# Ledger of designs, part 84: peptides against a protein of PDB entry 5CWW

Target 1, 194 residues: chain A of PDB entry 5CWW
Amino acid sequence: VPKLQGPFDFDLNPEDEQDDEVELKDIYVIGEKPRVADLMRGEEEELEMMKEDQHNGLSLNIICLLSTSGQVKICLDIDGVEAQWLPPRSKNKRLFAPPPEPPSLLTFQTFDTLKPAEVTPDGWPMFSEDATSPYSFYVTHPAGITYISLTPWVFRLESELQSDSEAGTEFRIDLLAKGQGSERDRIFTQTRTQ

## One batch from the design tools (peptide; made by RFdiffusion4, then SolubleMPNN)

Design b2_p21_4_s4 (from b2_p21_4, 10 letters changed)
Fold by OpenDDE base, seed 3:
Structure b2_p21_4_s4 (fold): chain B 194 residues (1-194), chain A 21 residues (1-21)
Amino acid sequence: as target 1 above (194 residues)
Amino acid sequence: SEEEKRKRVLEALKKALEKLK
C-alpha cells in the first residue's frame, strides 16, 4: 500500500509568495522517469514501452498544485522523493528511523488558468491527464478548459541534469529560468447562455 | 517582482543541481 507522502517543505519558494493564502483544490503528480536498472527487474515487456518514454522524461518528480482560483503552481522535487510504501505489518518493531527530512519542493513556475471574472466561489478546477503526453495536462473548470504543456522546458532541464560538464551550466540554467515557461492554451470557453 | 522571483528560482536550481551532481 502506498504511504501518504508529506508534508512537503516549500523552502525554496520565493519569500514573497503568499502561499499560505492559496487554497489548494487539486494536485497532479508527474513521476520521474524510471531508472532503466530498476525496470530491468520487472517484466521485459514493460521495459520496451518505457524505453521510448524514458528518453524524453525528467529524472525529477513534478508536482502541480491547483488553487480554487485556477492558479497552477509547478513544483520540482529536487530531493528525489522515493515512493514510500507502508511498512508490511510484520511484527518486528523496526526502530522508527527518524522521519526522513521532508522533501523540499522548488516552485518553478506559477500562472493562472482563469480570468478574475471567471473565478466563482463554487468553481472547482480539476486536473486531468493528457493521454498523448505525460508532460501535458488539462485544467478543467466550469468556465473553460486550459491545456498545459511542460515540454518547452522539461527536456532542457533533463539535459542539464544529465550533463557531466559544469561548463555553461549557469548559462543554460539562466535560459531555463528566463526562457519560455510552460505552454498554456485555453481550448474551450463556456459561453454564458444569457 | 517577477525578476526577483526568477532570480530566486535560478539560484535554487543552481543549488539543486550542485547537490544532484
Scores: peptide ipSAE 0.217, ipTM 0.810, DockQ to the pose 0.082
Fold by OpenDDE base, seed 2:
Structure b2_p21_4_s4 (fold): chain B 194 residues (1-194), chain A 21 residues (1-21)
Amino acid sequence: as target 1 above (194 residues)
Amino acid sequence: SEEEKRKRVLEALKKALEKLK
């Protein structure tokens, strides 16, 4: 029986002080790329396609959170949500294994998709997928549509995760954290008919 | 501060990388 995973611990959220007031409206999850080793058991042709897609996805799950105000929080699942199966009721296993610490989500980036004047009580934003890229998506709201792409940093992060060299790791991570982060473009704005 | 936030992100990423390597 699969264990219910959650609640997610936001202990690594750098914005802990403001998070208590953020009403979440939607969640968008980008699953980790499949491990090449798991794909090797499949047909050779799928392996070639994944090699050609130089855009190897991130080995971490990404959890995007959307507030009623249009704030997007991009979180990384660092601990890896491993599918925890309920241990078989073996008599001798201490029943009180402390519940596995909920996976800690690292907030990588937070940004707004709406202007304060666009936020309305009845205007709830929602995520929608981009069929062309797993690391791109839209935030739809009655006031407008915002395109978001994680590609500017995802590939760099993955490169770091796959790097065997510890040399320069701190510098590269610093560049990732200080970078512009996700691409964000308002692709549609609803003109208020005065 | 924004700097403190960045530091936390860096520390967490570093820790993550150490676990994944």
Scores: peptide ipSAE 0.218, ipTM 0.809, DockQ to the pose 0.084
Fold by OpenDDE base, seed 1:
Structure b2_p21_4_s4 (fold): chain B 194 residues (1-194), chain A 21 residues (1-21)
Amino acid sequence: as target 1 above (194 residues)
Amino acid sequence: SEEEKRKRVLEALKKALEKLK
């Protein structure tokens, strides 16, 4: 039985994000790329197909948070939330494993999908997946639909995570932080029939 | 500031990379 993960500590949020009680409306999780070692336990035939599809996936879980105001936070799970399985009901000594420290989420990017005038008290923004890419998704609101893609930075971040060279890491990370963030495109806007 | 936020993201990414290496 999968254990409910949380609460997440946002210890790595920049101080300037006023913990205004951002009422979260939806959560979208992009799972980490399966480790090659975990794939090797599967049937050999599926392994050959996955080698050709250089699924340029990130080795970290991505957690996207959506507020009632249409604000999106893109968070990285740095500590690697290992799927905590409920300990098997073995009869013996409940070794109180110290409660696992809540995973530290790093907020990579925060942006709005709605204009201030589009925010309504009864608004209900929601995430939906994009069938074309695991790193693209939509935010749907009565005011419109916004396409979001993480592809501009995910590949570069993964390249850094896989790099054995410490040389230039600081420079490349700086480029990641300075570079293009997530792609956002309003693909539909509801015309107010006044 | 946006610069301070950026600096924190960079520091966190550095720490993450150090842990993952």
Scores: peptide ipSAE 0.218, ipTM 0.811, DockQ to the pose 0.084; fails the geometry check
Fold by OpenDDE base, seed 5:
Structure b2_p21_4_s4 (fold): chain B 194 residues (1-194), chain A 21 residues (1-21)
Amino acid sequence: as target 1 above (194 residues)
Amino acid sequence: SEEEKRKRVLEALKKALEKLK
């Protein structure tokens, strides 16, 4: 069961528009790439598999939100990474440590998987994993199935996160924002046989 | 506009990266 690290604060939502209370139907979480240090504690076989995947994983948790209308929001857990780089909190558990602030989610991309005519009041869109890639998934709905892949930008973002150089950061981020976001392809459409 | 949304995402990413770095 993916640890729903909820509740999430959407403080970093670029849409100033009060998103009308978009009724969420499903959540899909892509966990962050395991830390090299955590990998070294695993079995050698897991280490080799992870070394090959080391080039393709994001160090941030990705949280995908699906509305009843088939709208997908791709969110990045920015605070989750901050916790990783924070020096090990000195074990002095101050007795009254304020509750950890909920992670702030940054909405990276929003898109629809359904046409307006396909949206039904009783619709039940849901996420399903792609067994071939951790950064690809499907949105299933009675009207059809949509394939989604985050691979076009995940690698670029990870490269930026791992870059120690501030030089060119603005340019690279600009390319990420202006570039093609997630791949989206309707792989199946239910034809109403009259 | 879509361009304004992209700009906001860009700004948010920049701020996030500054905090991570």
Scores: peptide ipSAE 0.201, ipTM 0.803, DockQ to the pose 0.083

Design b2_p21_5_s3 (from b2_p21_5, 10 letters changed)
Fold by OpenDDE base, seed 3:
Structure b2_p21_5_s3 (fold): chain B 194 residues (1-194), chain A 21 residues (1-21)
Amino acid sequence: as target 1 above (194 residues)
Amino acid sequence: MEEKRKRVLQALKEALARLRE
C-alpha cells in the first residue's frame, strides 16, 4: 500500500503570497531524468558527442502547483523525494519515531495565467500535458488556455549541474535566478458574447 | 560530482533568497 506523504514545506515562498489562503486545484509533476554523468560511467569518449544534441531533461523533480486564481507555482525537489510504501503490519508497535522532518520544496518561480477580471470563485483551472515536450504544458480555465514552457531555464540549470567547471558558476546561477525565463503564452481566450 | 551538484543547488537557493530580500 502506498504511504501518504507530507506535509511538504515550501522554501523561499514570495512574502506577498499569503500561502495559507491559496486554494490549490491541481498538481503537475515532471519526473527527473537520469544524470548524463551517471549513464556514462566508463565511457569517457562518448560523453563529448552526447553533449551537443541531447536536451537532456533536468536531473531534479519539478512540482507545479495551480491555484483557483490561476496562479502557477514552480517548485524544485532538491532533496529527492521518493515514493514510500507502508511497512508491512508487523505486530511490534515500535515506538513511532518522531516523523522525519517533512521534505522541503524550493519555490523557483510564481506567475499568473489569469487576469484579475478573469478569476471566478467557481473556477477550476487544470493542467494538461504537451505531447511534444515533457517540460511544456497547458493551463486550461473557462476564460482561456495558456501554454507554458520551462525549457529555457531547465537546460541552463542542468548544464550547471553537470558542468565540471566551477569558473563563473555563481554568476551564471545568479543570472538564472533573476531571469528564470519560463515561456507563457495565452493561446486561447474565451470571448464573452455580449 | 555529487559535491559540486550540492554546491550548485546551494548557490541557487542563496540566489533565490537574495531576490526575496
Scores: peptide ipSAE 0.594, ipTM 0.945, DockQ to the pose 0.818
Fold by OpenDDE base, seed 4:
Structure b2_p21_5_s3 (fold): chain B 194 residues (1-194), chain A 21 residues (1-21)
Amino acid sequence: as target 1 above (194 residues)
Amino acid sequence: MEEKRKRVLQALKEALARLRE
């Protein structure tokens, strides 16, 4: 039986955004892709090397959180939360193992998909996937639809995670953090029929 | 590889922290 995991701690939440005040409405998870190094361990080495030209996805889980207000929070699973299974009912509950530290999610980016005037108390924004990319998705709200793409930074981050060179890594990571280059495009706006 | 990965993630965390200061 799969174990329900959580709660998660959020690292580096914006000071102005108390997570306690944000009512979450939806969660969108982008599962990690196998690391190139993990791919190189199998007999599939040659086939996977040929697939290396296909920009392997991020070797981190991405957790996207959506609030009632249309705020999107992009979080990275830096701890590598793996699927956990309920231990078999073996009687020896290690009663005394300190509860594992809750896994932490790194808040990478927070942004709004709605204008303040579009926010409604009964609003129920939802995520939907983009069939063209695992790192792109839509936020649908009665006021409109927003396209979001994480592709501008995902590849760069993965490149740093996979690179053998440490030269310039800190600088490139600093630029990546500063750029926060998720694409956000309002593709549809509902005209209030007066 | 794992140590480098940890360093990259730490650098990212630190970079993000600096942006929020």
Scores: peptide ipSAE 0.597, ipTM 0.945, DockQ to the pose 0.869; fails the geometry check
Fold by OpenDDE base, seed 5:
Structure b2_p21_5_s3 (fold): chain B 194 residues (1-194), chain A 21 residues (1-21)
Amino acid sequence: as target 1 above (194 residues)
Amino acid sequence: MEEKRKRVLQALKEALARLRE
């Protein structure tokens, strides 16, 4: 039986956003692509074909959170949260190890998909996947539809994670953080019939 | 490889922290 996980701590949450005030409506998880080196322990020939597919993904889980207000929070699972299972009903009272520290997610980016005037108390924004890219998705709200793509920074971050060179890494990571290069495009806006 | 990944992720965390200050 799967174990319920959480609560999660959010590292580097924006100061102005008290988590208690943000009503989450949806969650979108982009699972990590397994590192080829970890999968291919022992199969050299299949390694080359899988390397091409891995160049197109991040070796970290991405957790996207969507609030009632249309705010999107992009979080990275740096610690590598794994699925936990309930221990088998074995009678041996394992001494209660201290509860593990709650897992933390790194808040990478926060942005709005709605204008303040579009936010409604009964609004129910939802995520939907983009069939053309694992790192792109849509936020659908009655006021409109917003396309989001994480591809610009995902590729750069993975390149740094896989790079053998340490030269310039800090500088490139600093640029990546400053750029927060998620693409956001409002592809549809509902015309208010006057 | 794992140590390098940890360094990259730490650098990212630090860079993001500086932006919020």
Scores: peptide ipSAE 0.595, ipTM 0.945, DockQ to the pose 0.873; fails the geometry check
Fold by OpenDDE base, seed 1:
Structure b2_p21_5_s3 (fold): chain B 194 residues (1-194), chain A 21 residues (1-21)
Amino acid sequence: as target 1 above (194 residues)
Amino acid sequence: MEEKRKRVLQALKEALARLRE
């Protein structure tokens, strides 16, 4: 039986976002791709098929959160949160070890998909996948549809995670953080019939 | 490899922190 996970701590939340005031409506998870080093430990036959895909993913889980207001929060699982299963009912009095510190998610980026005038109390924005890319998705709201792509930074981050060179890493990471971040395009806007 | 990954992620965390300051 899957174990309910949480609470999660969010590192580097914007100061303006009191966690208590943000009503989440949807969650979108992009699972990590196997690391090259992990692929090298596998069977030779799986190695050949994965070589083509080795360059096409991030070796970190990405958690996207969507609020009622259409705010998207992009978080990275830097601690490697694994699926937790309920321990088998072993009778052993395992001393209640203090609950492990809640896993931390690193808030990479926060942005809005709606204009202030488009936000409604009954709005229910939702994520949907893009069949053309695992790192692209849509936010659908009654006011419109927004396309989002993480590709501008995902591959650069993965390149740093896989690089054997330490030279210039801090500089490149600084540039990555200061960069434009995720692509965001409104592809449809609902025309208010006057 | 894991130590390097940790260093990269720490550098990212620090870089993001500096942007929000």
Scores: peptide ipSAE 0.594, ipTM 0.945, DockQ to the pose 0.859; fails the geometry check

Design b2_p21_5_s4 (from b2_p21_5, 10 letters changed)
Fold by OpenDDE base, seed 2:
Structure b2_p21_5_s4 (fold): chain B 194 residues (1-194), chain A 21 residues (1-21)
Amino acid sequence: as target 1 above (194 residues)
Amino acid sequence: DEEKRRRVLEALREALAKLRS
């Protein structure tokens, strides 16, 4: 039986008092890339294809959160939240293991997909996948559809995670944080019939 | 915006340090 995971601590900037009132409507999870070692037990041909696809995914899980107002929060699972199964009722459960500290999610980026005038009380924005890329998705709202791509930073972050050199790490991380972040394009806007 | 960026940077640095360890 899968263990219920959570609550997740969001390393939210505590100063954004407004974040506490954000009503979440949807979540979108991008799983970490499969470990090559786990694939090595399979067909060698699939391994070569994955090596050639220079677009190896991120080694971290990404959790996207969507609010009623159309705000998207991109979070990184730094602690590596693994699917936990309910431990078998083995008698030797260390009763007093402090509850594992809830996994912390790092908020990487926050942005809006709707204009304030487009936000409605009955508006229910939702995520939808992009079949062409695991790191791209859509936010659908009655007011319009927004395309989002994480590709501008995901591969750079992965490169940093895989780098053995500490030299220049601070500079590269600074570039990641100061970068334009995720691509965001409104691909459809519902024309309000006046 | 700058303060948010700083916090993200610090968190990423710490995360990378943990992951490389």
Scores: peptide ipSAE 0.231, ipTM 0.814, DockQ to the pose 0.087; fails the geometry check
Fold by OpenDDE base, seed 1:
Parts: C-alpha cells; structure tokens; sequence
Structure b2_p21_5_s4 (fold): chain B 194 residues (1-194), chain A 21 residues (1-21)
C-alpha cells in the first residue's frame, strides 16, 4: 500500500514566507530519470537499444504545485524522496525509527498562468501531461489553457548535477538563473461572451 | 527580478553542495 508522504519543507524557497496561504488545487510530479543501470538489472538485451536514446532527463524529481489562482510553483526534490510503501505487517516490535526529516524542496521557479482578471473564487486549474515530452505539461482553467515546458533549463541543470568539476560551477549556476526559465505559452483563451 | 534570481542562485548553490557532499 502506498504511504502518504508529507509534509514537505520548503527550506530552500527563494520566495517570501507568504506562500503559506496559497491554496493548492493540484500537484504534478515528474519523476527522476531512471538510472539505466537499475532498469537493466535482468534485461541485458534491451540495454543496447536504450543506450542510444540519450534520454535527456533530470536526475532529480520535479514537483509542480498549482494554486487556485493559477500560480505554478516548480520545486526540485533535493533529498531524493522515494516512493515509500507501508512496512509489511511484520509482528516484530516497530522500532520507532526517528521520524525521517521532512524532505526539503527547492523552489526553482514560480509564475502565474492566469491574469488577475481571470482568477475566480471557484476556479479549478488542473495539470495535464504532454504526451510528447516528460518535461512539458498543460495547465487547464476555464479561462484558458497554458502550455509549460521545463526543457530550457532541465538539461543545463542535469549537466551541472553530473559535473564532477566544481570549477566554474558558480558561473554555470549563474547562467541557469539568468537564462530562460520555463517556457509558458497560452494556447487557448476562452472568449467571454459579454 | 534580479533579486529573485539571486535567491534562486543561492538556493541552487546550497542544493548542489548538498548533492555533491
């Protein structure tokens, strides 16, 4: 049985603490790129075909949060939150392992998908996947549909995570922060019949 | 905003330091 995970700590939130009052409507999780080595344990023949597909992916989980106002918060799972399963009913004395420290999420980017005039009290924004890319998705709201792509920065971040060289890290991180954030494109807008 | 970018940079630096340690 899947274990409910949380609460999550936003210890590395670059945005002001006022985020505590944001009502969340939806969560979208982009899982980390599976380690080819872990997937290939037992299937040697499929190993050769997957090596050629340079699956450009991030080695960190991405957690996207969507508020009632259409605000999207993109968070990175630095601590590596793994899917936790309820321990098997072993009769043995539950050694109360100290509660694991809540995982820290890094807020990478926050942005709005709705204009202030489009925000409604009964709004129900929702995430939906893009079948063409694991790092792209849509935010659907009665006012319209917004396409979001994380592709502009995901590859660069992955390159940094895989780099063993501390040399130039500051420069490259600076480029990540100054570079293009997530792509946002309003692909549909509902025409208000006046 | 440049200040927001700076905060993100600092957070990323700290995150990377934790991941590499």
Amino acid sequence: as target 1 above (194 residues)
Amino acid sequence: DEEKRRRVLEALREALAKLRS
Scores: peptide ipSAE 0.232, ipTM 0.814, DockQ to the pose 0.086
Fold by OpenDDE base, seed 3:
Structure b2_p21_5_s4 (fold): chain B 194 residues (1-194), chain A 21 residues (1-21)
Amino acid sequence: as target 1 above (194 residues)
Amino acid sequence: DEEKRRRVLEALREALAKLRS
């Protein structure tokens, strides 16, 4: 049984995010690329299929949060939150290890998928996956559908994470922060039938 | 917007430093 994880501390909240209690409606998680070593314990056939995808994946989990207003927050799991499973009911009262410090999520990017006029009180935006890319997804809302792709920065971030050289790190990170964020395209807009 | 980007950058730098340590 999966263990409920959290609470997550948003330690890296940019101060200026108005604590407007953003009512979250949906969560979309992009898991980290599997470690080849961990995959080797599985069926070889699954390994080959994942190898092609592994080369282009991020070693960090990405957590996308979606608000009622259609705001998307892209968060990075820096602490490497592993899926925790409920320990089997083994009788051994494991001494309550102090609860591990809550994992911190880094907010990488925040953007809106809806225009203010499209936001409705009864609107329920939802994430949906893109079958063609693990780092692309859709936000669906009665007002329309927005395509989102993280590909513009994911590769660069992964390259930085795998870099053994500290040389140029500051420059490359600066490029990531200043560069083009996630791609966002409205692919469908609902026409108001008068 | 630039200030937000700067904060993200700083946070990312700190995070990377922790991951490499």
Scores: peptide ipSAE 0.229, ipTM 0.815, DockQ to the pose 0.087
Fold by OpenDDE base, seed 4:
Structure b2_p21_5_s4 (fold): chain B 194 residues (1-194), chain A 21 residues (1-21)
Amino acid sequence: as target 1 above (194 residues)
Amino acid sequence: DEEKRRRVLEALREALAKLRS
C-alpha cells in the first residue's frame, strides 16, 4: 500500500502577506527522471542512447499545486522524496524511525491562471496532463484553459544538477531565476454569453 | 517580483550545494 507522504514543508513561503489559507484543489506531480543507471544496469548501449537524449527530464520531482483561485505553485522536491510504502504489518515493532523530517519543497514559481474577476467561490480548477510533454500541463477552469510548460527552465536546472563544474554555477543559477519562468498561455477563454 | 526572484535564487543555490555535496 502506498504511504501517504506529507505534510511537506515549504521552505520559501514568499512573504506574500496574503497568508490567506490558499485552499488547494489539485496536485500534479511530475516524477523525476528514472536513474538510467539503475534501470540499465544490463544494457550499456541503451544507456548511451538515453544520455544522448538531452531532454531526459529533471532528476527532481516537481510538485504543482493548484488553488481554488487558480494559483499555481511549482515546487521542487529537493529532498528526493522516494515513494514510501507502508511497512508490511510485520509484528516486530520496528522502532518507528523518528518520522523523517518532513520533506522540504522549494517553491520555484507561483503564478495565477485566472484573473481576479474570473475567480469564483465555486470554481474548481484542475490539472490535466499534456501527452506531448511530461513537463507541460493544462489548468482547466470554467473560465478558461491555461497551458503551462516547465520546459524553459527544467533543462537548465537539470544541467546544473548534473554539472560537476562549480565554475559559472552562480551565473547560471542567476539566469534560471531571472530568466523566463514557466511558459503560461491562456488557450481558451469562456465567453460568458450574457 | 525581484525580491521573490532573489529568494528563489538563494534557495536554489543552497539546494544545489546540498545536492552536489
Scores: peptide ipSAE 0.232, ipTM 0.818, DockQ to the pose 0.087

Design b2_p21_6_s2 (from b2_p21_6, 6 letters changed)
Fold by OpenDDE base, seed 1:
Structure b2_p21_6_s2 (fold): chain B 194 residues (1-194), chain A 21 residues (1-21)
Amino acid sequence: as target 1 above (194 residues)
Amino acid sequence: SEEEKRKKVLEALKKALEKKR
């Protein structure tokens, strides 16, 4: 039986501890792609189809959070949510395995999809998938629709995670963190009929 | 280990994001 994973400890920025007031409206999860090392343990036939997909995925789970104000947080599961199976009902000693530490979510990026004037008390922002890319999605709100793509950084991060060389990793990761994150484009805006 | 390398990358990322704040 799959164990429900949670609560997640957000390694929230200490400055984001004021986020106790951020009402979450929706969550969008992008599951991790299999690691190259995990593929080497699979059947040879699945290996060929996955080799083409290996270049276009991240070997980390991504958790996107959407607030009532249209704020998006992009979080990374850095501890890896290993599929925790319920321990087999062995009759013997309840070795209380210490409760697994809740997975730490690393906030990669935070941004708004709405202008301050577009935020309404009755607003209902919602995530929706993009059928063309697993790393792209939409945020829909009565004020408009925003396209979001994680592609600009996902590939670079995965390249570092798979790199055999530690040389320059810290520098490249620093550039990745400081650089432009996710693509964000407002594709539709609702015209207020005055 | 590949896992040790991965861990180092993730620690570097964590540290880089902390510095961006």
Scores: peptide ipSAE 0.569, ipTM 0.940, DockQ to the pose 0.721
Fold by OpenDDE base, seed 5:
Structure b2_p21_6_s2 (fold): chain B 194 residues (1-194), chain A 21 residues (1-21)
Amino acid sequence: as target 1 above (194 residues)
Amino acid sequence: SEEEKRKKVLEALKKALEKKR
């Protein structure tokens, strides 16, 4: 029987303490691309097809959270969600393994897709996928549609995760964290028919 | 180990994001 996973701990910015009151409306998950080391355990034929796609993926799950106000949080699953099966009830070894710590989500970036004047109490922003890219998506709201792309930083982060050299990693990661790496573009705005 | 390097990168990322706060 699959074990129910959760709750997740959020490593949120304390300046986002005002966000504890933010009602979430939608969640968008971008599954991790298999690590090259994990692919080496698979059939050789799947390895060749994935080699072309491997260079453009992140070996971490990305969890995007969308609030009623149109705020997007981009979170990273740094612990990795492993498929946990309930151990077969073998009677004898009560090895009280401490319950595995719940996976922690690291907040990478937070940004708004709506202007304050566009936020409504009955607003229902939703995620939708971009069929052209696994790391791009849309936020749809009655006020407008925003395109989001994670591609500008995903590749750089994966390059650091796969790097054989520790030289300059801390500096490059610091630059990555300081930047607003995600692309955000309002592609449609609904004119208020007064 | 590759896993140890990966862990170091993730710890560096965590620390960098904490400093941005």
Scores: peptide ipSAE 0.572, ipTM 0.941, DockQ to the pose 0.749
Fold by OpenDDE base, seed 4:
Structure b2_p21_6_s2 (fold): chain B 194 residues (1-194), chain A 21 residues (1-21)
Amino acid sequence: as target 1 above (194 residues)
Amino acid sequence: SEEEKRKKVLEALKKALEKKR
């Protein structure tokens, strides 16, 4: 039986612990693509087909969190949620393996999709998928629709994760972290018909 | 190891994000 994984621990910077209880309204999960190393166990032909699919994905789960205020947090599951199975009900000693430490989520990026004036107490922002890309999605709110794409960094991060060379990795990762992260574009704004 | 390389990348990313904050 598959084990439900969670809760996730957020490696939130304590400075971002502004006591503002960020009320989460929605979660959008982008599942990891299999690692190239995991594919190397297959036949070489399957490997080539799967390599093409892998070049388009991240070998980490991405957890997107959406608050009532329209704040989006892009988090990475860095511990890699391996498919955990419920231990077989064998009668013998439950070695209480300490509950596996909840996977740590690394906050990659935080940004707002709403202006302060657009935030309403009864506002209910929601995620919706983009059928054209697994790494793109929309945030819908009565005030407007925001397109988000993770594509600017996902490929680069995966390239580093799969790189055979450590040369320049730190520099490229620093650039990735400091650079413009996700694409964000307000594609629709609801004009208040007065 | 491939896993060791991945771990190093993730540690570098963590450090880079900590510096950005």
Scores: peptide ipSAE 0.571, ipTM 0.940, DockQ to the pose 0.710
Fold by OpenDDE base, seed 3:
Structure b2_p21_6_s2 (fold): chain B 194 residues (1-194), chain A 21 residues (1-21)
Amino acid sequence: as target 1 above (194 residues)
Amino acid sequence: SEEEKRKKVLEALKKALEKKR
């Protein structure tokens, strides 16, 4: 039986703590793609089918958080959530290994999908998947629909994670962190029918 | 190791994001 993982520690800037308790309404998880090195330890036949899917994925879990106000926070699981299984009911009192330190989520990007005037007390923004891309999704709200794509940075980050050379990595990572990360486009706006 | 390199990349990313804040 899978063990519930968490709590996650959010490596959130204390500046984000000063904003009114951001009420989270939804969570969208983009699961990590297996690392090529980890697949090479498995059966070679599974490797060929997964190679095509691997070239376009991130070997980190992405956790997207959505607030009542339509704020999206993109977080990365940098510690790697190893699939924890409930210990088999075997009678052996395995010495309780100290609970592993809770995985840390690194906030990569935060942005709004709604204008302040579109935020309503009864508004409930939700994530929805994009069937065309695992790294794209929508935020739906009564005021409108926003398309989000992580593709502009995901590939670059994965390339750094898989790089054999440390040369220039720090510079490229600095550029990646400073750059505008995700694509965000309002694809629909609800017209108030008078 | 490759894992150590990966860890260094992630540490660099963490530091880069901390500087952006």
Scores: peptide ipSAE 0.572, ipTM 0.941, DockQ to the pose 0.725

